Peptides against a protein of PDB entry 4BOS. Designs and how they scored, part 9

Target 1, 163 residues: chain A of PDB entry 4BOS
Amino acid sequence: PVLTRTVVPADNSCLFTSVYYVVEGGVLNPACAPEMRRLIAQIVASDPDFYSEAILGKTNQEYCDWIKRDDTWGGAIEISILSKFYQCEICVVDTQTVRIDRFGEDAGYTKRVLLIYDGIHYDPLQRNFPDPDTPPLTIFSSNDDIVLVQALELADEARRRRQ
Target 2, 163 residues: chain A of PDB entry 4BOS as posed
Amino acid sequence: PVLTRTVVPADNSALFTSVYYVVEGGVLNPACAPEMRRLIAQIVASDPDFYSEAILGKTNQEYCDWIKRDDTWGGAIEISILSKFYQCEICVVDTQTVRIDRFGEDAGYTKRVLLIYDGIHYDPLQRNFPDPDTPPLTIFSSNDDIVLVQALELADEARRRRQ

## One batch from the design tools (peptide; made by RFdiffusion4, then SolubleMPNN)

Design b1_p27_1_s4
Fold by OpenDDE base, seed 1:
Parts: structure tokens; C-alpha cells; sequence
Structure b1_p27_1_s4 (fold): chain B 163 residues (1-163), chain A 27 residues (1-27)
């Protein structure tokens, strides 16, 4: 078994496409972004007391209008919201620093999914099996620390290739 | 969906604020 990445389009919505891919078990759907943007805006708008300027970096209303644009990038706050919505830990391995940022790590989720990030672009990660009849795995146990080691190895290799 | 949306709005202020600040600094 080996951890690999699936390259998704660099269309400003790569985070949403990548999250959708892993939480749906390996379904690549670049058209999912508008609905996911709307979902995030709805969640943020529903709780202006929690989603304040301190968290958003802008007013609640400004954020909701901004995130629904086709050309705005998702980031940490969007990952946090999606982690809570899908009730899973979202682990992002950064190829620039070779570190994993874990979103939802303290929530007690039993599942984790993994993304790889290079400072500009997000891609989903999956475990491929030698048996061609066994589909790739995108949803892991939150106790599977081996997949985190494999993610770091993959990020380190990606960093070396850029040098 | 309703339960998931409610869970997404649950309080985790310190972690969310720190993560957002880090992301903004890296942008």
C-alpha cells in the first residue's frame, strides 16, 4: 500500500474539490465548489456570534459574500468548518515545511482524511493497494498514524523535487 | 444535514482563531 496524490484543477476551488474527493471516498467532481461555497456561507451566516471578525478577518456578511465568489481561495477557516460538517479530522501536509496541520484533532472524530498543500494548491491524498480490484482508500482511522508518516514522506519527496 | 450544520457552528474559538491567523499570515 502506498499513499499517492490525485491532481485536481487549479481553478481557485482546489480546496473544495480536494475535500469533496476524500470525504466521498474518491469522487473527483470539480463542479462541487459552488455548492460547497454556499454551504460554508450558510454555516457562517447562521452563527454571527461565533464567526466574528476575530475569526474571519472581516465582517460576517463580507465573508459570506466573499467566499461565494468563484475566484476566492479556501483556507484554514473553511477546512475547520468542513471538518466539523463532515465530522472528520482533516490533515493537511504542507510540502514547504514538511509539517501536518490537523483540523478537528481535539473533536474526538474516529475518521481522518488527508490533503497535500504546497502554499498555493491543494490536492487530495489516497492509499492505493496492489490488488487492482481494491479501490483506493481516502477515509482513514484517526488511530492510523502510519498514514501520517506516509504523508510526511510524500511531502518530503515533493519538496526535494522542487530543488 | 441540520445536525452537521449545528456541529460546524460549535464553539472552538481558540483553535479556529489561531488557524485563521496562521493562514492569513501565509497568504
Amino acid sequence: as target 1 above (163 residues)
Amino acid sequence: DAAARAAAARAAAAAAAAARAAADAAA
Scores: peptide ipSAE 0.026, ipTM 0.643, DockQ to the pose 0.030
Fold by OpenDDE base, seed 5:
Structure b1_p27_1_s4 (fold): chain B 163 residues (1-163), chain A 27 residues (1-27)
Amino acid sequence: as target 1 above (163 residues)
Amino acid sequence: DAAARAAAARAAAAAAAAARAAADAAA
């Protein structure tokens, strides 16, 4: 089995598209972003004490209006929220640093999904199997640390090739 | 339930804040 990258559109919603892809088992749907943005905004709006201006860098309401725009990028805040929403660890391998940022690692989730990040763009990762009739895997056991090693190897290769 | 979702959202926000701070520091 080999870990591979599925390139999603380099639009303003690549994070949402990538997360949707992995949590839905490999469904590429760039049109998922508006609903996911609304989901994020709803969650943020529901807890203004936690999602304060200090955390968001803007007022709760301003953030909600901002994240619902079709031209704003998701990041760490959104990943954290989505990790909790989907009840899975989201592991982001960074090609610039060749390290993995783990979101939800202390939550006790049994599943993890993987994204690759190059500093401006997110793509989903999946494990392909030698048997072409076996569909790619996007949801891994949180005990599967081999996939993390494979992700680091993939990131290192991407860095060397500027991919 | 709503409480569980709120707790999850809060935990996610805390992790996001930490990650954001780390990203800002690394940038």
Scores: peptide ipSAE 0.027, ipTM 0.647, DockQ to the pose 0.032; fails the geometry check
Fold by OpenDDE base, seed 3:
Order: structure tokens, then sequence, then C-alpha cells
Structure b1_p27_1_s4 (fold): chain B 163 residues (1-163), chain A 27 residues (1-27)
């Protein structure tokens, strides 16, 4: 089995597209972003005490308006929210540092998904199998450390290629 | 189900705050 990336559009919504891809088992749908942005805004708006200006970097309402724009980027807070919503660990391997940032790692989730990030763009990762009739896997066991090693290898290769 | 997921997403999480702070510092 080999871990590979699926390149999604660089349309400012790559995080949402990538998350959707992995949590839905490998469905590429760039049109998912508006709904996912709305979902995040709804969650944030519903708990202004937790999602304070200190966490958001702006007022709760300003954030909600901002995240619903089609040209604003998702980041760590959005990944954290999506991890909780989908009840899975989201592992982001960074090609610039060859590090994995794990979101939801202490929540006791049994599942993990993986993204690759270059400082600007997110792409989803998937495991391809030798049998061509076996579809790629995007949802892994949270105990699968092999996939993390493979992600680091993939990131290191991307770094060397400046990708 | 969906409501339960949303509630879980809003639950207090030190990891979320820490991750956001780290991201803000790196930005």
Amino acid sequence: as target 1 above (163 residues)
Amino acid sequence: DAAARAAAARAAAAAAAAARAAADAAA
C-alpha cells in the first residue's frame, strides 16, 4: 500500500474540499465548501463563550461573516472544529517542516484522516492498494502509525521537490 | 445525531485553543 495525494483545486477552499474528500471516503467535490463554511459559522456562532475573540482573532460575528466568504482560508481552528464534528483525528503533514500536526489527538477517536499542507494549499491523502480493484482508503485507524510514517515520507519528498 | 456532533464540536477543548494560538503565532 502506498500513500498518495489527490490534488484539489487551489480555489481558497482547498481545506474544506480536502477534509470532505477524506471523511467521505474519497469523494472529490469542490462544491462542498459553501456548506462546510456555513457549518463552521453555525458552530462558532452557537458558542460565543468558547469561540471568543481571543480564540478567533476577531469577534465571533466578524469571524462568522469572514469564514463564509468564498475567498478566505480555513486554518487550525476550522480543522479543530471539523475534527470534532466528524469525530476523527485530522493529521496535517506539513511539507515545509516535515511535521505532522494532529488535531483531535486527545479526544479518543478511533479514526484518523490525513491532509498534506505546504503553507498555503491543502490536499487530501489516500492509501492506494496493489489490487487495482480495491478502492483507495482515506479513513485510517487512529492506531495506524504506519500511515503517519508514510505521510512524513511523502512530505519529505515534496519538500525536496519544492512542492 | 447531527445535534450531538455539533455539541461535541462546541465542547471545550484545550487542544483547539492551543492549536489556534500556535497557528496565530506562526502567521
Scores: peptide ipSAE 0.026, ipTM 0.635, DockQ to the pose 0.029
Fold by OpenDDE base, seed 2:
Structure b1_p27_1_s4 (fold): chain B 163 residues (1-163), chain A 27 residues (1-27)
Amino acid sequence: as target 1 above (163 residues)
Amino acid sequence: DAAARAAAARAAAAAAAAARAAADAAA
């Protein structure tokens, strides 16, 4: 079995498309972004005391309006919220630094999903199996650290290709 | 339950905010 990258559209919503892909078991749906943006906004709006300007970099209302635009990019705050919503660790392997940023690592989740990030664009990762009748795996055990090693290998190879 | 998920997201969001700020400063 090998870890592979599925390229999603670079349409400003790649984070949402990538998260949806991995948490839904490998379903590519670029049209999922508007609803996921609304979900984030709903969660942020539900707790204005916590989601303050200090956290968001703008007022709660301004953030909610901003994240619901179809041309704004998600990041760490959105990943953390989605990690809790889907009750899984979200691991992001960065091809620029060859590091993995883990979101939800202290929450005790039994499952993890993986994204690959190049500083601008997010793509989902999946494990492909030799048996063509076995569908790719996108949801891994939180104890499966081999998949993290494989993700780092992918990032290192991506870096070499850019050199 | 979306409401329960929203409340639970609070702790994770604090760590994410720190990471976001660090990324912005390093950019």
Scores: peptide ipSAE 0.025, ipTM 0.648, DockQ to the pose 0.032

Design b1_p27_6_s1 (from b1_p27_6 with K12R A19E R23A L24A)
Amino acid sequence: AAAAAAAAAAARAAAAAAEAAAAAAAA
Fold by OpenDDE base, seed 5:
Structure b1_p27_6_s1 (fold): chain B 163 residues (1-163), chain A 27 residues (backbone only)
Amino acid sequence: as target 1 above (163 residues)
Amino acid sequence: not in this file (backbone only, 27 residues)
């Protein structure tokens, strides 16, 4: 497929790096994580009633301190927060199951971005064009279902290659 | 105050999505 992945560092902050990459139109900045972690902690701290121990698996304060560490992993909670913050659907294609988990799908966003996940690591996805002068696309229309098909194809190929 | 309220509303929506995702993952 024309959809490709950009491998980002496996430095515990791959989710943040990957999200930043796609929402910023293909800018790789591994140093973005501290600020994104702070943003998430701020949002979580702002609503302790909703971000309860049941959701977080720890107290609100403990989570905020935990997510701000440089060695802790983001997941579904963080993706959901970032989807809302950036006002876009975040689609995560899982190479282990060859399925797409869609975050923000019912929010009415006009844009979607895509990540690929192998159970441990997140990478951003981009569409490459035949014209070398046309830069890769990372932000898609939320109506572009072709990119979802391409993501599934990419994930299936990764699964077959054990990538 | 308006910015804080908007941020709180965004946080609640994000939390609801996270809860739904967690429930789906646990099923």
Scores: peptide ipSAE 0.029, ipTM 0.641, DockQ to the pose 0.028
Fold by OpenDDE base, seed 1:
Structure b1_p27_6_s1 (fold): chain B 163 residues (1-163), chain A 27 residues (backbone only)
Amino acid sequence: as target 1 above (163 residues)
Amino acid sequence: not in this file (backbone only, 27 residues)
């Protein structure tokens, strides 16, 4: 089994497309972003005490309006929210630093999904199997440390190739 | 609606955890 990258469109919504891909078991849907943006805005709006200006860098309402635009980028705040929404760890391997940032690692989730990040773009990761009739896996056990090792190997190779 | 409410509640966290995640992703 080999961990591979699926390249999603380099539009302003690559994070949402990538998360959707992995949590839905390998479904590429570039049209998912508007609804995911709205979902995040709804969650943020539901808890203005936590999602304050200190967290958001803008007012709760301003953030909600901003994230629903089709040209704004998701980042750590959005990943954290999506981790909690989907009740899974979201592990982001960074090709620039060759490190994994784990979102939701202390929440006790049994599932983990993986993204690869190059400093501006997110792509989903999947495990491919030798049997071509076995579909790739995107949702892993949170105890599967091998997949994290494979993600680091993939990121290191990307770094060496300046990708 | 119930699922959305549950998801919204689950998305709550300690401010320090959110800040740490943001800092880690920006590093």
Scores: peptide ipSAE 0.029, ipTM 0.644, DockQ to the pose 0.030
Fold by OpenDDE base, seed 3:
Structure b1_p27_6_s1 (fold): chain B 163 residues (1-163), chain A 27 residues (backbone only)
Amino acid sequence: as target 1 above (163 residues)
Amino acid sequence: not in this file (backbone only, 27 residues)
């Protein structure tokens, strides 16, 4: 089995597309972004005490309006929210540093999904099997450390290729 | 709305850690 990336569109919604891909078992749907943006806005709006201007860099309401635009990027806050919503660890391997940032690692989730990040763009990761009749896997056990090693190897190769 | 509120509350600790990670990545 080999860990591979699926290149999603280099639009401002690549994070949402990538997360949707992995949590839905390998479904590429760039049209998922508007609903995911709305979901995040709803969650943020529901807790203005935590999602303060100090956290958001803007008022709660301004953030909610901002994240619902189709031309704004998701980042760490959005990943954290989506990790909690989907009840899974989201592991982001960074090709620039060849390290993994794990979101939700202390939440006790049994599931893990992986993204690859180049400093701006997110892509989903999947495990491909030699048997063509065996579909790729995007949802792993949170105890599967082998997939993390494979992600680091993939990121290192991407770095060498300036990806 | 209820699910959103629960998710927001649960995300607090993770969001704080994520902000620190994002700041480090921006350097």
Scores: peptide ipSAE 0.032, ipTM 0.662, DockQ to the pose 0.032
Fold by OpenDDE base, seed 4:
Structure b1_p27_6_s1 (fold): chain B 163 residues (1-163), chain A 27 residues (backbone only)
Amino acid sequence: as target 1 above (163 residues)
Amino acid sequence: not in this file (backbone only, 27 residues)
């Protein structure tokens, strides 16, 4: 088995498309972004005491209007919210640093999904099997630390290709 | 809504950790 990258469109919604891909078992649907953006805005709007200007960098209302635009990018706040919403650990391997940022790692989730990030773009990761009749896997056990090693190897290779 | 409020409350610890991680990664 080998961990591989599926390239999603660079249309400002790559984070949402990538998360949707992995949590839905490998479904590529770039049209998922508007609804996911609205979901984030709804969650943020529901807790203005926590999602304050100190956390958001703008007012709660301004953030909600901002994240619902089709040309704004999601980041760490959105990933943390989506981790909780989908009840899974979201592991982001960074190709620039060859490190993994783990969101939801202490929440006790039994599942993890993986994204690869290059500083400006997110893509989903999947495990391919030698048997072509066995579909790729996007949802892993939270006990599967081998997949994290494989993600680091993939990120290191991606970094070398850019150099 | 109630479901959104529950999700927000449960996401607070993760969001705080994410902000710290993002700040560390950006440094």
Scores: peptide ipSAE 0.034, ipTM 0.658, DockQ to the pose 0.030

Design b1_p27_6_s2 (from b1_p27_6, 9 letters changed)
Fold by OpenDDE base, seed 1:
Parts: structure tokens; C-alpha cells; sequence
Structure b1_p27_6_s2 (fold): chain B 163 residues (1-163), chain A 27 residues (1-27)
């Protein structure tokens, strides 16, 4: 079994497309982004005390209007919200630093999904199997540390290629 | 919808220290 990346469109919504891909078991749907943006805005608007200006870098209302735009990038705040929504750990391997940032690590989730990030673009990761009739796996056990090692190896290779 | 309402409630739960550190490192 080998961990591989699926390249999603380099549009402003690559994070949302990548998250949707892994949590839905390998479904590529770039049209998912508008609905996911609205969902995040609704969650943020529902708790202005928790999602304060100190966290958002802007007022709660300004953030909600901003994230619903089709040309704004998702990041760590959006990943943390989506981790809670999908009840899974979201692991982001960074090709620039060759490290993994784990969102939802201490929430007690039994499942994890993986993304690869190069500083501007997100792609989903999947495990391919030797049997061509076995579909790739995108949802892993939170106890599967082998997949994290494989993600670091993939990121290190990408860094060496300057990808 | 019910999923969004549940997500909103879950999102208000305090993040663990490790989650906060990961968030800070990713920003």
C-alpha cells in the first residue's frame, strides 16, 4: 500500500475540495465549496464570543462575509471547524517544513484524514492498494501512525522536487 | 439543518492545548 496525492484544481477553494474528497471516501467535487463556505460562516456566526476578533483577525461579521466569497482562501480556522463538523482528525502535512499539523488531535476522534500543503495549495492524500479492484482509502484509524510516517516521506520527496 | 446546528455546538467546545498550538503554527 502506497500513500499518494490527488491533485485538485488550483482554484481559491482547494482546501474545501480536498477536505470533501477525503471525508467522502474519495469523491472529487469542486462544486462543494460554496456550501462548505456557507456552513463555516453559519458556525462562526453562531458563537461570536468563541470566534472573537482576536481569533479571526477581523470582526465576526466581516469574517462571515469574507469566507463566503468565492475568491478567499481557507486555512487553519476553517480546518479546525471542519474537523469538528466531520468528527475526525484532519492531519496537514506541510512540504515546506516536512511536519504534520494535527487538527482535532485531542478530541478523541477514532478517524483521521490527511491533506498535503505547499504554502498556497492543498491536495488530498489517499492510500492505494496493489489490488486494482480495491478502491483507495482516505479515512484512517486515529491509531494508524504508519500513514503519518508515509505522509512525512511524501512531503520530504515533494520538498526535494520543490513541489 | 440539524448537522449544522450540531457542528455549531461542537465548534464552541474548547480546543485542547495541542489543537491551539497546531492552529497557531498553521496561521
Amino acid sequence: as target 1 above (163 residues)
Amino acid sequence: DAAAALAAALARAAAAAAEAEALAAAL
Scores: peptide ipSAE 0.023, ipTM 0.580, DockQ to the pose 0.028
Fold by OpenDDE base, seed 3:
Structure b1_p27_6_s2 (fold): chain B 163 residues (1-163), chain A 27 residues (1-27)
Amino acid sequence: as target 1 above (163 residues)
Amino acid sequence: DAAAALAAALARAAAAAAEAEALAAAL
């Protein structure tokens, strides 16, 4: 089995497209972004005590209006929210640093999904199998350390190609 | 604005490690 990258459109919504891809088992749908943005805004608006200005960097209302724009970028806050919503660990491997940031790791989720990030773009990761009749896997056990090693290897190779 | 979006994305990326730990415990 080999971990591979599926390139999604390099639009401002690549995070949402990538998350949707992995949590839905490999469904590429760039049109998912507006609804995912709205979902995040709804969650944030529902808990202004937790999602404070200190967390958001702006008022709760300003954030909700901002995240619903089609030209704003998701980041750690959005990943954390999506991790909780989809009840899975979201692991982001960074090609610039060759490190993995794990969102939801202490929540007790049994599943994890993986994204690759280069500083400006997110793509989903999947495990391909030698058997052509076996579909790629996007949802892994949270105890699968092999997939994390493979993600680091993939990120290191990506970094090398850019140098 | 694309420049503002990039700046915001970079700021979030820089804070991602710290936020991941804090939010993983809190959420």
Scores: peptide ipSAE 0.022, ipTM 0.601, DockQ to the pose 0.036
Fold by OpenDDE base, seed 2:
Structure b1_p27_6_s2 (fold): chain B 163 residues (1-163), chain A 27 residues (1-27)
Amino acid sequence: as target 1 above (163 residues)
Amino acid sequence: DAAAALAAALARAAAAAAEAEALAAAL
């Protein structure tokens, strides 16, 4: 089995598209972004005490209006919220640093999903199997540390290729 | 909607201080 990258559109919504892909078992749907943006805004608006200006870098209301735009990028705040919503660890392997940032690692989730990040773009990762009739796996056990090693190897190769 | 309400409740259930610190470090 080999861990591979599926390239999603660089349309400012790559984080949402990538998360949707991995949590839905390998479904590519770039049109998912508006609904996911609205979901994030609703969650943030529901708890202005936690989602403060100190965390958001702007007022709660300004953030909600901003994230609902079709040309704004998601990041750590959105990943954290989506980790909680989908009840899974979201692991982001960074090709610039060859490190993994783990969101939800202390929550006790039994599942993890993986993204690859190059500083400006997110793509989903999947495990391909030798049997072509076995669909790729996007949801892993939180105890599967081999997939994290494979993600680091993939990031090293991506860095060498400047991809 | 119901999904957003549930997600919001689940998000708030985590230790707020620890989560805020983790977010700040990740940004």
Scores: peptide ipSAE 0.021, ipTM 0.579, DockQ to the pose 0.027
Fold by OpenDDE base, seed 5:
Structure b1_p27_6_s2 (fold): chain B 163 residues (1-163), chain A 27 residues (1-27)
Amino acid sequence: as target 1 above (163 residues)
Amino acid sequence: DAAAALAAALARAAAAAAEAEALAAAL
């Protein structure tokens, strides 16, 4: 089995598209972003004590209005929220540093999904199998550390190619 | 309602804040 990258559009919503892809088992839907942005805004608005100005860098309301724009980027806050919403660990492998940042690591989730990040753009990762008739896997066991090794290898190769 | 309560529960996490800060520093 080989871990591979599926390149999604660089349309300011790549994080949302990538998360949707992996949690839905390999469904590419760039049109998912508006609804996911609204979901994030709803969750943030629901807990203004936690999602304070100190965390958001702006007021709770300003953040909610900002994230619902079609030209703003999701990041760590959005990943953490989506990890909880989908009840899975989200692992982000960074091609610039060749490291993995894990969201939901201590939550006790049984599943993990993987994204690759280059400093600007997010893409989803999937495992392809030798049998071409076996569909790619995007949802892994949270105990599958082999996939993390494969992700690091993929990131290292991407770094060498400047991709 | 139940949906709003679920959204609030999903939002709250000190661990998520720590993870977000770590990513913001690293990425």
Scores: peptide ipSAE 0.024, ipTM 0.584, DockQ to the pose 0.030

Design b1_p27_6_s3 (from b1_p27_6, 9 letters changed)
Fold by OpenDDE base, seed 1:
Structure b1_p27_6_s3 (fold): chain B 163 residues (1-163), chain A 27 residues (1-27)
Amino acid sequence: as target 1 above (163 residues)
Amino acid sequence: SAAAAAAALAAAAAAREAEAAALAAAL
């Protein structure tokens, strides 16, 4: 079994496409972004006390209007919200630093998914099996530390190749 | 989807301070 990346479109919605891919078990759907943006805006708007200007870097209303645009990028705020929504840990391996940022790590989730990030673009990660009849795995146990090691190895390789 | 949104809000409320700190550290 080997951890690999699936390259999603390099549009402004690569984070949303990547998250959708891993949480849905390997379904590539670039058209998911508008609905996912709306979902995030709805969650943020519903809790202005938690999603304050201190967290958002802008007013709650300004953020909601901003994230619904088709040309704005998702980041840590959106990943955190999606982790809670899907009730899973989202692990992002950064190729620039060869480190993993774990979102939802203290929430007690039993599942984790993995993304790879190069400072601009997000892609989903999956485990491929030698048996061609076994589909790739995108949802892992939160106790599977081997997949985190494999993600770091993949990120280090990507860094060396500048990709 | 609606149930998942409700669960997200409930989870955020239950661990609000810890989640805010974790988010700030990740940004």
Scores: peptide ipSAE 0.022, ipTM 0.610, DockQ to the pose 0.025
Fold by OpenDDE base, seed 5:
Structure b1_p27_6_s3 (fold): chain B 163 residues (1-163), chain A 27 residues (1-27)
Amino acid sequence: as target 1 above (163 residues)
Amino acid sequence: SAAAAAAALAAAAAAREAEAAALAAAL
């Protein structure tokens, strides 16, 4: 089995598209972003004490209006929220640093999904199997540390090739 | 949905320290 990257559109919603892809088992739907943005805004609006200006860099209301725009990018705040919403660890391998940022690692989730990040763009990762009739895997056991090693190898190769 | 948001909020509340630490490390 080999870990591979599925390139999603380099639009403002690549994070949402990538997360949707992995949590839905490999469904590419670039049109998922508006609803995911609304979901994030609803969660943030529901807890203004935690999602304060200190955390958001803007008021709770300003953030909610901002994240619902079709031209704003998701990041670590959104990943953290989506990890909790989908009840899975979200592992982001960074090609610039060749390290993995793990969201939800202390939550006790049994599943993890993987994204690759180049400093601007997010793409989903999946495991392909030698048998072409076996569909790619996007949801891994949280005990599968081999996939993390494979993600680091993929990121290192991407860095060397400027991918 | 409101129910989905409530469930997500509950999960987030249970892991505030981990969330804050992960966010700080990733930003």
Scores: peptide ipSAE 0.023, ipTM 0.616, DockQ to the pose 0.027
Fold by OpenDDE base, seed 2:
Structure b1_p27_6_s3 (fold): chain B 163 residues (1-163), chain A 27 residues (1-27)
Amino acid sequence: as target 1 above (163 residues)
Amino acid sequence: SAAAAAAALAAAAAAREAEAAALAAAL
């Protein structure tokens, strides 16, 4: 079994498309973004005490209006919220630094999903199996650290290709 | 989705300070 990247559209919603892909077991739906943006805005609006200007970099209301636009990009705030919503660790491997940023690592989740990030664009990661009748795996055990090693290998290879 | 959103908020509240620090470090 090998870990592979599925390239999603390089639009403003690549994070949402990538998260949806991995948490839904490998379903590519670029049209999922508006609903996911609304979901995040709803969660943020429901807890203005936690989602303060200090966390958001703008007022709670300004953030909610901003994230619902179709031309704004998600980042760490959105990943953190989606990790909690889907009750899974979200691991982001960065091809520029060859590091993994783990969201939800202290929450005790039994599941993890993986994204690859190049400083601008997000793509989902999946495990392919030799048996063509076995569908790719996108949801891993939180104890599966081999998948993290494989993600770092992919990031290192991506870095070498750019050199 | 509303019930899931409420569960997400409860999970966020339980680790609020640690989450804020981790988020700041990740940004």
Scores: peptide ipSAE 0.022, ipTM 0.613, DockQ to the pose 0.026
Fold by OpenDDE base, seed 4:
Order: structure tokens, then C-alpha cells, then sequence
Structure b1_p27_6_s3 (fold): chain B 163 residues (1-163), chain A 27 residues (1-27)
């Protein structure tokens, strides 16, 4: 089995597309972003005490209006929210540093999904199998540390290629 | 969907400490 990257469009919504891909078991749907943006805004609006200006870097209302725009980028805040919503650990391997940032690590989720990040763009990761009849895997056990090692290897290779 | 919205609201309250820690680590 080999961990591979699926390149999604660089259309300001790559994070949302990538998350959707992995949590839905490998379904590429670039049109998912508007609904995911609205979902995030709804969650943020629902708890202004936690999602304060200190967390958001802007007022709760300003953030909600901002994230719903088609031309704004998701980041760590959005990943954390999506981890909670989908009840899975989201592991982001950074090709610049060859590190994994784990969102939802202490939440007790049984599942993890993986993204690769280059400082600007997000792509989903999947495990491919030699048997062509076995579909790629995008949802892993939260105890599967092998996939994290494979992600680091993939990121290291990407760094060497300047990807 | 309404079901997804309800699930989202419930999820928003869960694992706040983990979220805060993850944000701090990722910044």
C-alpha cells in the first residue's frame, strides 16, 4: 500500500474540497465549498464566547461574513471546526517543514484523515492498494501511526521536489 | 440539511481544549 496525493483545484477552496474528499471516502467535489463555508460560519456564530476576536483575529460577525466569501481561504480555524463536525482527527502534513499538525488529537476520535499542505495549497491523501479491485482508503484508524510515517515520507519527497 | 446543522451545533461544543491546542500548535 502506498500513500498518494490527489491534486484538487487551486480555487481558494482547496481546503474544503480536500476535507470533503477524505471524509467522504475519496469523492472529489469542488462544488462542496459554499455549503462547507456556510456550515463553518454557522458553527462560529453559534458560540461567540469561544469563537472570540482573540481566536478569530476579527469579530465573530466579521469572520462569518468573510469565510462565506468565495475568494477567502480556509486554515487552522476551519480545520479545527471541520475536525469537530466530522468527528475525526485531521492530520496535516506540511511539505515545508516535514511536520504533521494534528487537529482533534485529544478529542478521542477513532478515525483520522490526512491532508498535505505546502504553505498555500491543501490536497487530500489516500492509501492506494496493489489490487486494482481494492478502492483507495482515505479514512484511517486514529491508532494507525504507519500512515503518519508514510505522510512524512511523502512530504519529505515533496520538499525535495519543491512541491 | 437540518440534521447536519443540528450535528454541527452539537459538535461545536465538543473538544474545545483540543481545538485550542491544535490552533496554537498550527500557528
Amino acid sequence: as target 1 above (163 residues)
Amino acid sequence: SAAAAAAALAAAAAAREAEAAALAAAL
Scores: peptide ipSAE 0.025, ipTM 0.617, DockQ to the pose 0.029; fails the geometry check

